# Ledger of designs, part 57: peptides against a protein of PDB entry 6A30

Target 1, 150 residues: chain A of PDB entry 6A30
Amino acid sequence: AQDADNVLQPIMDLLDSNLTLFAKICEKTVLKRVLKELWKLVMNTMERTIVLPPLTDQTMIGTLLRKHGKGLEKGRVKLPSHSDGTQMIFNAAKELGQLSKLKDHMVREEAKSLTPKQCAVVELALDTIKQYFHAGGVGLKKTFLEKSPD

## One batch from the design tools (peptide; made by RFdiffusion4, then SolubleMPNN)

Design b2_p17_3_s3 (from b2_p17_3, 8 letters changed)
Fold by OpenDDE base, seed 2:
Structure b2_p17_3_s3 (fold): chain B 150 residues (1-150), chain A 17 residues (1-17)
Amino acid sequence: as target 1 above (150 residues)
Amino acid sequence: DEVAEKLKEALEKVREE
């Protein structure tokens, strides 16, 4: 549980910050699409984080999340007028795109078979993240989350 | 707005769990 929390916490912090913004500026259908992309991103990030040696992962995730989180200055988001919403979505999409590009730079270290401990952490983390993205039925459908390739 | 708030609440609940 504690190891899963350590892996998830940085991801959750990023997700919470971005989802709050997206929920405010996106229509429901757009939000759903964003959630799907975030799901893919999170799954990819988790896969890499768990496969990579634990010591480098917290620092890299933290650094990546901090680099992307610095653009979300907690400035008093004056409720941007309708025109500002599009720009915010664009900026958020750009940030997501940069996170996706990180996928290309993280050398697929050889899929070292996850140790039994790592597998257990992944399973717990996946269950938590599935619950998070389902969000009591207002997020992604369970069927989508269950069929998503791990 | 209602869906957004529900999502937020659900996300917060999962984080606290």
Scores: peptide ipSAE 0.045, ipTM 0.612, DockQ to the pose 0.654
Fold by OpenDDE base, seed 4:
Structure b2_p17_3_s3 (fold): chain B 150 residues (1-150), chain A 17 residues (1-17)
Amino acid sequence: as target 1 above (150 residues)
Amino acid sequence: DEVAEKLKEALEKVREE
């Protein structure tokens, strides 16, 4: 449980910050699309986090998320006027796109078979994230969340 | 707005569990 929390916490912090903003500025349909993209990003990030570095360097995920998240200055999210919302979505999408590009720099170390412990951590993390994105039924549909690549 | 608030509440609940 603690290991799963350590992996999830940086991701959850990022998600909480962004989702709060997106929930305020996005129409329902746009929000749903954003959630889907975030889901994909989270899944990809988790896969890499678990497969590539030994879980030891919590610092790297934190640093990667902080390096990309340092651009998310705790700017007092003044509720931007409707016009600012589009720009914020664009900027957030750009940041998400940069996180996707991080894929290219993470050396595909050969997918070493996950240890049983790592598998348990992944399963717990996945369940937690699925619940998070489902958000009591107001988020993503369970059927969509279950399509996560095994 | 209602959906946004519900989402937020649900997210917070999951985080606290």
Scores: peptide ipSAE 0.039, ipTM 0.608, DockQ to the pose 0.612
Fold by OpenDDE base, seed 1:
Structure b2_p17_3_s3 (fold): chain B 150 residues (1-150), chain A 17 residues (1-17)
Amino acid sequence: as target 1 above (150 residues)
Amino acid sequence: DEVAEKLKEALEKVREE
């Protein structure tokens, strides 16, 4: 549990920050689309983070997230005007896109077979994230979350 | 938005578990 929490915490912090903003700005249909894209991103990031040795990547993800997180604290969420909301979505998408570029720099180290412990952590993390994205039925459908390749 | 609040509440619950 604690190991899963350590892996999930940076992701959860990122998601909480972005989802709160998106939930306020986006209509339900748009929010669902955003959630789907975030789900894909999270799944891709988790797959990479868990396959990579735990020590080096937590620091890189943590450092990247911390560098981006410091900029977000001072913005008193004034409900941006419609124009500002679009720009915020664009900026958030750009930031998420940069996280995707981190994907390209993560050298495909050969998929070392996950240890049983790592597998257990992954399973727990996946279940937690599925619940998070389902959000009691207001988020993504369970069927969509379950169809994601394990 | 009621949906947004429900999502937030659900997310918070999952985070606390």
Scores: peptide ipSAE 0.041, ipTM 0.613, DockQ to the pose 0.677
Fold by OpenDDE base, seed 5:
Structure b2_p17_3_s3 (fold): chain B 150 residues (1-150), chain A 17 residues (1-17)
Amino acid sequence: as target 1 above (150 residues)
Amino acid sequence: DEVAEKLKEALEKVREE
């Protein structure tokens, strides 16, 4: 459990910050699309973090999350005027685009065989993330989460 | 707004578990 939490914590911190914002500014249909893209990103990130040697990828993920997290200045979420909402969507889209580009630059090292302990951590982490994205039924459908290519 | 609050609540619940 603790190992899974350690792996998930950076991801969860990012998701909490971004999803709260997205939930406020996005219509239901847009939010669903954003959630799907975030799901793919998280799954890919987890695969790399757990399957690839921990040292380099945690730093890269942490650096990516930190670089993009700094752009969300603690600006007082004044209910942005309609113009500010558009800018936030644009910024969010830009951030998502940058995250997708990073995926292409990360050298896929050969997946090492997971130890039984690592498998257990992955399973627990996956279950937690599925629950997170399902969000009690307001997020992504369970069927989508289960059919997502592992 | 209602969906946003429900999502937030659900996310918080999952994080606390």
Scores: peptide ipSAE 0.038, ipTM 0.605, DockQ to the pose 0.649

Design b2_p17_3_s4 (from b2_p17_3, 7 letters changed)
Fold by OpenDDE base, seed 1:
Structure b2_p17_3_s4 (fold): chain B 150 residues (1-150), chain A 17 residues (1-17)
Amino acid sequence: as target 1 above (150 residues)
Amino acid sequence: DERAEKLRKALEAVRAA
C-alpha cells in the first residue's frame, strides 16, 4: 500500500491540480471528455513508468512531472469576468499540453518482468486510480475504466 | 479515498452549476 502510494503520488498530485481547475471551468460533457483523455494518459504513463522501467524509477517520474507541473496553481480561481475566464481556459489548455508532452517524453524500454510483489503494488495502484476517476459514480463509468488494456 | 472525495466534490459542483 505504501509503495503504491509512493508510485502514484506524483501523478495524483498533478491530476488533483489539473482536475480542480478543469472542474471549475468546464461544462459537464467537456469535463467528462477531459477525464477520459486523462485516464488514457495516466494509464499509458503508468505502463511506461512502472512496467517498462524498474519500479524504483519513481524519482525520475516525479522530476518529470514536477517540471511540467510548475505552472499549476492550486488556488481557487474565481472567474469574475469574461477575460478572466478566457485566460483560465488558456491556462487549462496549456496544462493539458504539458501532460501530453510528458507522455511523449516517456521512453519506451523493453518490458521488464515484475515480481509478485511489484504486481501486487501495480494492482493496488490501478484500483486506487480507478476509484479516483470513478469518484463515487459521478466520474467515469466502471465499464470504461475496466476496458483499459493492462 | 481522500483524493477521490475531492474529485467527487468537484464534479458535483460542476453538475450543480
Scores: peptide ipSAE 0.180, ipTM 0.740, DockQ to the pose 0.078
Fold by OpenDDE base, seed 2:
Order: sequence, then structure tokens, then C-alpha cells
Structure b2_p17_3_s4 (fold): chain B 150 residues (1-150), chain A 17 residues (1-17)
Amino acid sequence: as target 1 above (150 residues)
Amino acid sequence: DERAEKLRKALEAVRAA
């Protein structure tokens, strides 16, 4: 559990900051699309990184996210005004573009067998991410999440 | 769980608006 948390922390910090803001400024349909794209990105990132030991995964993801990912304004509780909404959406789209570029910079290492411990960490990490994106039923559908290769 | 709850609340706020 601790290892899974360590691996996910950099990704989750980014998601916490950006998705909360997106949820405030985006229409439901737009937000759903954003969630789906982020889900794909996260799954692809995990797939490429999972071949490494947990500590290496955490370091690599953290380094890459710090380099290519920028968090939007964190902690703004108040809903932006409608006039500010356009600018916020533009900024959000810009940040999503940067996250997409992160995928292109991921170097897939040659696949190696995982230890039972590593497998358990991966499974727990995946369950945590699925739970996050499902968000008690108001996020992505379980059927969609479960069809994704993991 | 805490992070999931934050997202849930944010999404519910959008739905309610």
C-alpha cells in the first residue's frame, strides 16, 4: 500500500490540482471528455513505467511531470466569473496539451517480469486510479474503466 | 479515498449548476 501511494503521488497531485479546476469551469460533456483523455494518458503512462521498480517509477514519473506538466492555479475555491471562464478553459486546454506531450517523452523500457510484491503494488495502484476516476459514480463509468488495458 | 471524494464533490457541483 505504501509503495503504491508513493508511485501514484506525483500523478495524483497533478490530477487533484487540475481536475478540480476543470470541474468548476467546464460543462459536463466537456469535463467527461477531459476525464477520458486523462484516463488514457494515465493508463498509457503506467503501462510504460510499470516495468520499472516502484521507486524508479515514482522518480521517473515525478521528474517527467515536473518537467512537462504544469498545474493550473491551485486552491481557487471561488468559481471564476463567466468572463474569466474563457481564459481558464484556454489555459486548461494548454495544460492538457503539455500532458499529452509528456506521453511522447516517455521511454518504454524493455519488459521484465515483476515480483509478486510489484504485481500487488500495480494492482492496488490501478484500483486506486479507477476509484478516483469513477468518483462514486459521477465520473467515468466502471465499464469504461474496466475495458481499458491495465 | 480522500482524493476521490474531492473529485466527486467537484463533479457534483458541476451537475448541480
Scores: peptide ipSAE 0.184, ipTM 0.747, DockQ to the pose 0.078
Fold by OpenDDE base, seed 5:
Structure b2_p17_3_s4 (fold): chain B 150 residues (1-150), chain A 17 residues (1-17)
Amino acid sequence: as target 1 above (150 residues)
Amino acid sequence: DERAEKLRKALEAVRAA
């Protein structure tokens, strides 16, 4: 459990900051699309980080996401005031563009075998992420999450 | 999970708007 938390912490910090902002500024249909793309990005990042290098680098996933997500200010998502709303949308759109580029840069490399312990950690991490994206039914559908490549 | 609840609340707010 602790190992899973360590692996997920950088990803979850990034997701918390971005999804909160996106939820406030995006229309429902757009938000759903964004969530799907983020899910794919997270899954691809996990595949690259966990299956290729040893799980010892717990910050690697977060680092990869951050490297391309530069500009995500941890700032308190203020409700868009009339003056700040346009700038917030612009910044969010820019950040989304960076995430899309990250997806394109994620090249599949040769997978390494995981130990049983590592597999258990990954399974726990995946369950946690699925629950996060499902968000009690208001996020992504379970069917979508289950069909996504693990 | 506290993080999941935060996201749920945020998404519900959007859906309700």
Scores: peptide ipSAE 0.178, ipTM 0.741, DockQ to the pose 0.078
Fold by OpenDDE base, seed 4:
Parts: sequence; structure tokens; C-alpha cells
Structure b2_p17_3_s4 (fold): chain B 150 residues (1-150), chain A 17 residues (1-17)
Amino acid sequence: as target 1 above (150 residues)
Amino acid sequence: DERAEKLRKALEAVRAA
């Protein structure tokens, strides 16, 4: 469990920062689309970070995000004030863009077989992320989540 | 779980508006 948390923490921090803002500013249909794209991005990131590189480096995700994000704040983005809402939207969009770039810049290496321990960590991580995106039924549908790459 | 709950609340607020 702790290992899974360590792996997910950088991604989850970024998601929390962006989704809190998007939930407030986006129309429902737009928000759903954003959630779907983020889900796909997260899944792909996990595949590359956990499956391709050795999982033993639990800091890999964080390091990669920091390297490619060039200023991605680990902390949750402060909710926009009435006077600074537009700027916050742009900042959030920028962060999402950086995450997408991370995917593109990740080295495609031959997928390595995971040890049983690593598999367990991945499974826990996936369950956690699915729960997050499902959000008790108000987020993405379970059917959609199950069809996504993992 | 805590993070999921936060998102849930945020999304519910949008649906209720």
C-alpha cells in the first residue's frame, strides 16, 4: 500500500490541483471530456513509468514530472479568486499540457516483466485511481474505466 | 479515498448547480 501511494502521489497531486479548478469552471459535458482524457493520460503514464522502467524507483514519476513540467507545483493549486480566475485557468491548462508532454518524452523501452510485488503495487495503484475518477458515481462510469488501458 | 471524496464533492456541486 505504501509503495502504491508513493508511486501515485505525484500524479494525484497534479490531478487534485487541476480537477478541483476544472470542476468549478467547466460545463458538465466539457468536464466529462476532460476527465476522460486525463484518465487516458494517467493510464499511459503509469504504463511507461511503472511497467517500462523498474518500479524500484518510486520517485521516477515525481522526477519525470518535475523534469518535464519545468515548474509544476507539487502542491494543490489554490482555488481562483474572483480577481484571478482567468489566470488560474491558464495555469491549470499549462500544467495539463506539461503532463501530456511527459507522455511524449518518455523513453519507449522494452516492457519488462514485473515481479509479483510490483504487480501487486500496480493493482493497488489502479484501484486507487479508478476510485478517484469514479468519484462515487458522479465521475466517470465504471464501464469506461474498465475499458481504459492499464 | 480522501482524494476521491474531494473530487466527488466537487463534481456533485457542479451537478447540483
Scores: peptide ipSAE 0.178, ipTM 0.738, DockQ to the pose 0.117

Design b2_p17_4_s1 (from b2_p17_4, 8 letters changed)
Fold by OpenDDE base, seed 3:
Structure b2_p17_4_s1 (fold): chain B 150 residues (1-150), chain A 17 residues (1-17)
Amino acid sequence: as target 1 above (150 residues)
Amino acid sequence: MLPSVQERIERIKKAAA
């Protein structure tokens, strides 16, 4: 349990600052859209961090932003200033890309199958992150969080 | 003391209200 908390703490600290800010400045509909994109980014980053060998932080961020950047533009996100909101999301995505540093906390064991202990830590981490994104009902719906990111 | 998950959730709820 303590090991999982130590691994999650950097992610939670990063998410706290960004999600609190977005919750404050975004309209409810915009907030949900932003949270969905952030959720996808977090899930993809975690998957790559766990499954893929260490790609450079810049490569992961660039690939994630390129893949998901097309989805952010289609939403009529009435962000207060279209330019400022997009830049804030971009900056948040860039900061979330630093979640690759979580790789340093996850034992650099080779692309081998996760040990049972590592699997348990990942499961606990996912449950905690899901709870955080649900945010007592003001965030994402549980049904959305339970769906495979695919 | 590290904030609990519940404390973090309450911060978001407060910010969204």
Scores: peptide ipSAE 0.356, ipTM 0.849, DockQ to the pose 0.482
Fold by OpenDDE base, seed 4:
Structure b2_p17_4_s1 (fold): chain B 150 residues (1-150), chain A 17 residues (1-17)
Amino acid sequence: as target 1 above (150 residues)
Amino acid sequence: MLPSVQERIERIKKAAA
């Protein structure tokens, strides 16, 4: 359990900060679009990382996402007014664009089989991430998240 | 103490309201 928490914390911190910001500044339709694109990016990144599991129980996913998302962790972003919201969306989109560059650095090697413990951690991580994207009902629908191949 | 997943989700819900 503690090992899973250590793996998930970087991802949770990233998602907590970014999704909270997006929820505040985005209209519902825009928010859903942003969430769908972020979902695709996260799933693609996780797929590549799973294919290349680290030797340690710590998944590099959270660390990799955090490393490329460092621009997002800068401080309590005071949410600006509607006009400022558009600028914030552009800035956030630019930051998300930096995450896409992570794909270019992740070379798929031959898939290594995961241990049962690693599989359990991955499943827990996926469930947690799905919960964040659902966001208690204000985010993506469960049906959409469940139909997405993992 | 770090917030729970549920607490984090509630924060997002509040932000979207």
Scores: peptide ipSAE 0.367, ipTM 0.855, DockQ to the pose 0.530
Fold by OpenDDE base, seed 2:
Structure b2_p17_4_s1 (fold): chain B 150 residues (1-150), chain A 17 residues (1-17)
Amino acid sequence: as target 1 above (150 residues)
Amino acid sequence: MLPSVQERIERIKKAAA
């Protein structure tokens, strides 16, 4: 549990800020669409991260995420058009994409099978992220979150 | 102290209301 928290904190902070902003400025249907696309990005990123060596430097991840998160003005309340929503998704994707760049600075190890402990951490992480996207019922439906992205 | 998952969810819920 503690290991999962340490790994997830940078992602959780990013999601917390972005989802809070989206919840404020998006109409319900637009919000759901944005959340669905963001969910896909998160799932794809996590899948790649699990297959690759774990990122040990949380500080670097946090720094990279913070550097690219500056584009979201918390004070702006505007209902995004289709084009605006696309741009927001693009920006979110760009922020998440920085996690992949960090991998280039790490020693490439061959893909290893996850230990039982690592699997437990991943499962806990996934459950936490699902809770964020569900957002107590105002976000995505549980049935959608439980669908396999493959 | 870092906010709990529940606290973060409540913040989102309030933002959506």
Scores: peptide ipSAE 0.371, ipTM 0.854, DockQ to the pose 0.535
Fold by OpenDDE base, seed 1:
Structure b2_p17_4_s1 (fold): chain B 150 residues (1-150), chain A 17 residues (1-17)
Amino acid sequence: as target 1 above (150 residues)
Amino acid sequence: MLPSVQERIERIKKAAA
């Protein structure tokens, strides 16, 4: 739906540049690992952004980024470029931290409870994000995406 | 005009090839 598209646009823009870059520079196994971590970050950020009060959003995102950033550091991604692959992934994760803006689009009400309409939008948004991370088969497996908590 | 989800996916697929 148009509503879901509007909500997803900022996320997709952030993901598009970073995932395209990762797809280009990472071998298949490394790419999958990176995508899994990014997926977790996106899902956790999205969930918490929706559930948590607006006033704590920025702080929480910062915490999530730090947690996931450290997790990504364990994977020594040897990037062919002069930049450490870990740093690149970390920077990408920082950019993805802007997912906090999703809350303004998805949940405008201060109430933690989503209306049926909002739930439908979120579900559609999640399906779209899953499709994006699957990337026509070059990304994450559908089974993995479907088992991910949201 | 904003790129469609499909267009974005195709871009990633192309990058991964």
Scores: peptide ipSAE 0.352, ipTM 0.848, DockQ to the pose 0.573

Design b2_p17_4_s2 (from b2_p17_4, 5 letters changed)
Fold by OpenDDE base, seed 1:
Structure b2_p17_4_s2 (fold): chain B 150 residues (1-150), chain A 17 residues (1-17)
Amino acid sequence: as target 1 above (150 residues)
Amino acid sequence: MLPSVQERIKRIQEAAK
């Protein structure tokens, strides 16, 4: 459990900031659409991370997330005017898009088989992320989350 | 202390209200 939490913490922190913002500014139907796209992105990223050799470089993901996290502190939460909300979504999408570019630098090293312990951590991590995206029923449906190819 | 998953979910639920 603790190992999964440690692995998930950076992702969860990123998701907390973005999903909380989206939940505030988006209507329910729009939020669900955003969540679906974000879910796909997260699943694709995780799939690639799992296929990649053990996280020796915890430093790079942590450093990239830490460098971008510092800029968000000073923003006066002015209630985004309609124009500001669109710009915030665009900026968030741009930031998420940059995370997708991290894909291109992830050298396809040969998929090392996960140890049973690593598999258990991944399963727990996936369950936790599914719960997070379900958000107690306000997010994505469980049926949608379960249909995601393992 | 890191927030629990449940606490994080609660924040999203509150934000969506």
Scores: peptide ipSAE 0.384, ipTM 0.868, DockQ to the pose 0.514
Fold by OpenDDE base, seed 4:
Structure b2_p17_4_s2 (fold): chain B 150 residues (1-150), chain A 17 residues (1-17)
Amino acid sequence: as target 1 above (150 residues)
Amino acid sequence: MLPSVQERIKRIQEAAK
């Protein structure tokens, strides 16, 4: 349990800060769109982080996030705030790149199958992240979150 | 003590009001 918390705390802190910010500055429809894109990004990042061997260079997650951020830039979410919502999402994505730290805690150097303990941590992480994105009903619908992003 | 998930969600809900 403590190991899971230690791994999840950085993600939770990041999600808290970003989702709270987005909730404050985004109109309801824009917020939902931002959350959907962020959800996809988080899920893809987690999947890759779990599946891909520890890439030694923090730069590669930055590059992946930049690559995904460029893809997200093409979907110019018109945020009602004077702040470039795309840049905010990009920054959020960049901060989510610190999910690599999740990898350092979860994935030992060898691409071994997740231990039952690691699987439990991942499941807990996913459930927690889903709760954050649902945000007590203000965020994404549970039905959307339960659907595979694939 | 770290804030609970529920407390964190509450903050998001409050921010969305």
Scores: peptide ipSAE 0.384, ipTM 0.870, DockQ to the pose 0.496
Fold by OpenDDE base, seed 3:
Structure b2_p17_4_s2 (fold): chain B 150 residues (1-150), chain A 17 residues (1-17)
Amino acid sequence: as target 1 above (150 residues)
Amino acid sequence: MLPSVQERIKRIQEAAK
């Protein structure tokens, strides 16, 4: 239990800070769009961190931003400035690169398969993250969070 | 004391108001 809390605490702090910031600065429609993109980024980062060997944080984030950044351009999201919203997402993505530290705690480099204990920690982490993104109903819908981003 | 998940959610809800 304590080990799981220690692993989750940095992620929870990061999500709390970012989601609180986005909730303050974004209109509801914009917030939902930003949260959807952030959710995809988090899920993809976690998946790659768990399933794939350690790629350098910059390469993984850069690839994810490049792949998903194309989706943000099509939304007529009146962000206060296109530059500011993109920069905030970029900063959030950089901070999510610290999820690589979660890798060091969750995935010992060599095991392609998670132990049952590691799986339980991941499940708990995912449930917690889903709760944060739902934000008591002001964030993303539960139906969206339950669907695979793929 | 570490903030609870519920406390963190409450902060987000307050920020969205």
Scores: peptide ipSAE 0.379, ipTM 0.868, DockQ to the pose 0.514
Fold by OpenDDE base, seed 2:
Structure b2_p17_4_s2 (fold): chain B 150 residues (1-150), chain A 17 residues (1-17)
Amino acid sequence: as target 1 above (150 residues)
Amino acid sequence: MLPSVQERIKRIQEAAK
C-alpha cells in the first residue's frame, strides 16, 4: 500500500491540478469527454512505461495524442482567453509525459517483466487512479473504467 | 501531510458544482 502511494503521488499531483481546472470550466458532458481522453492517455502512458523500454517524453506524448486525442467542441466549453479545450488537453498530456519515470519507481531498469510484488503494486495503483477518475460519481462511470482503453 | 485520495476527490466534486 505505501509503495503504491509513493508511486502515485506525482501522478495524482499532476492530475489534480488539471482535472480541478477542467471540472471548473467544462460543462458536464464535455468534462466526461475530457476525462475519457485523459484516462486513455494515462493508461497508455502507464502501459508503455511498464511494458516497453523508456521513451522520450516528446515521442510518447506525440504518439499518445495521435492515437487517442480528439477535438472538443469549443461551443460547449468556456475557456480562459487564448486557450481552447484541445490545447488544454495537450498541456495536460505534456505534463503527464513525466510518467515515463514511473518505471524507475516500480520496476528495476534491468527487469523487463514485473515481479508478483510489482504487479500487486500496479494493481493497487490502478484501483486508486480509477477511484480518482470516478470522482465520487461526477467523473467517469465505473463500467467505463473497467474496460480497456484500446 | 499529503492530501488523501478522498480529499482530492472532494476538490474535484466541489469544482464540478
Scores: peptide ipSAE 0.390, ipTM 0.872, DockQ to the pose 0.531

Design b2_p17_4_s3 (from b2_p17_4, 8 letters changed)
Fold by OpenDDE base, seed 1:
Structure b2_p17_4_s3 (fold): chain B 150 residues (1-150), chain A 17 residues (1-17)
Amino acid sequence: as target 1 above (150 residues)
Amino acid sequence: MLPRVQEIIERIQKAAE
């Protein structure tokens, strides 16, 4: 449980700020589309983070996420005008896009077979993330989350 | 479910209403 929480913490911090913002700004249909793209990104990032040795890369991802997260806290989310909302989504997408570029620099170390402990952490992490993206029914459908090839 | 996750879900739900 604690290991899963440690793995999830950086992702949850990123998602908490962004999803709360998206939930406020986006219409339900747009929100679902954004959540689908975020789901793919998170699944891809998790796969890479867990397959990579836990010690060194968590610090890099945590540091990168922390550097980007600190910039967002000072903005008292005044509900931006419709124009500002679009720019915020664009900026958030750009930030998320930069996280995807980190993907390209993560050397495909050979997918070492996950240890049973790592598998258990991944399973718990996946269940937690599925619940997060479902968001009590306002987010993605459970059927989508369960059938996702990601 | 982790208490933190539940709290985040509740915040998202409230924001989406």
Scores: peptide ipSAE 0.168, ipTM 0.748, DockQ to the pose 0.715; fails the geometry check
Fold by OpenDDE base, seed 5:
Structure b2_p17_4_s3 (fold): chain B 150 residues (1-150), chain A 17 residues (1-17)
Amino acid sequence: as target 1 above (150 residues)
Amino acid sequence: MLPRVQEIIERIQKAAE
């Protein structure tokens, strides 16, 4: 459990800030598209972190997420008036476009065999992330999360 | 479910409402 929490902490920090913002500013259809792209990113990041050799797992997730998260300055985005919502969506779309480009440059490393302990951590992490992306029914459908090839 | 995850889900639900 503690190992899974350590792996998930950087991901949860990123997702907490971004998904709360997107839920406020995006229509349901736009939100679902954003969530699908974030899901792919998270799955790819987890695969790399768990399958890649003992580089300090926290530093690599943290660095990958921080390099992409640095564009989101901790600016307390006061939800401004209707006009500012459009700008936020535009900025979010721009950031997502950059994330998509990163995905295309992310070379899939060969799947290494996981130890039983690593498998247990992955399973727990996947369950937690699925629950997060489902978001009590306002996020992605369970059927999508279960059938995702990522 | 982790307490933090539950809190985040609740915040997202509230924001979508």
Scores: peptide ipSAE 0.166, ipTM 0.744, DockQ to the pose 0.749
Fold by OpenDDE base, seed 2:
Structure b2_p17_4_s3 (fold): chain B 150 residues (1-150), chain A 17 residues (1-17)
Amino acid sequence: as target 1 above (150 residues)
Amino acid sequence: MLPRVQEIIERIQKAAE
């Protein structure tokens, strides 16, 4: 449980701010599309984070995710006018693009078979992330999350 | 489910209303 939390914390920090923003500014269909792309990104990032040696990469991911999360100052988001929504989406997309670049720097170390401990962490993390992306029915459908090849 | 995740879900739900 604690290991799963450690893996999830950086991801949740990033997702919390961004998804809350997206939920406010996006229409439901757009939100679902964004969530699908985020799902792919999170799955790929999580896979790499768990497969890669835990110590150095968690710190780098955490630092990168924190650096990007700090830019969303919890300032009193005045309900952005319609024009502000587009800029916010663009900024969030830019942040997501940076996460994609992190993917490129994480050298696919050889697909070492996950240790039983790593498998257990992945399973717990995956269940939690599925619940997160489902968001009580506001997010992605359970059937999509369960059948996703990612 | 982690309490933090539940809180985030609730926040997202509220934001989507």
Scores: peptide ipSAE 0.156, ipTM 0.729, DockQ to the pose 0.747; fails the geometry check
Fold by OpenDDE base, seed 4:
Structure b2_p17_4_s3 (fold): chain B 150 residues (1-150), chain A 17 residues (1-17)
Amino acid sequence: as target 1 above (150 residues)
Amino acid sequence: MLPRVQEIIERIQKAAE
């Protein structure tokens, strides 16, 4: 459980800020599209974070997420005017794009079989993330989350 | 469900209202 929390914490910190923002500024259809892309990104990031040696990559992801997450001060998100919403989505998309670049720096270590402990962490992490993206019914459909190839 | 996740879900739900 603690290991899963450690893996999830950076991801959840990133997602919490961004998804709350997206939920406020996006229409339902746009929100679903954004969530689908975020889902793919998160799944890919998790796979890499768990498969890659924990030491170097957690610090890099944590540092990257911290560097980008520090900019979202807990400031009272004044509901940005309609014009501000588009820019915020763009900025958030840019930040998410930086996560995709992290992919290139992650050395393709050979897909070592996950240890039983790592499998348990992955399973718990996946369940948690599925619940997160479902968002009590306002997010992605459970059927999509279960059938995702990611 | 982790308490943090529940809190996030609630915030998202509230934001989507």
Scores: peptide ipSAE 0.175, ipTM 0.752, DockQ to the pose 0.738; fails the geometry check

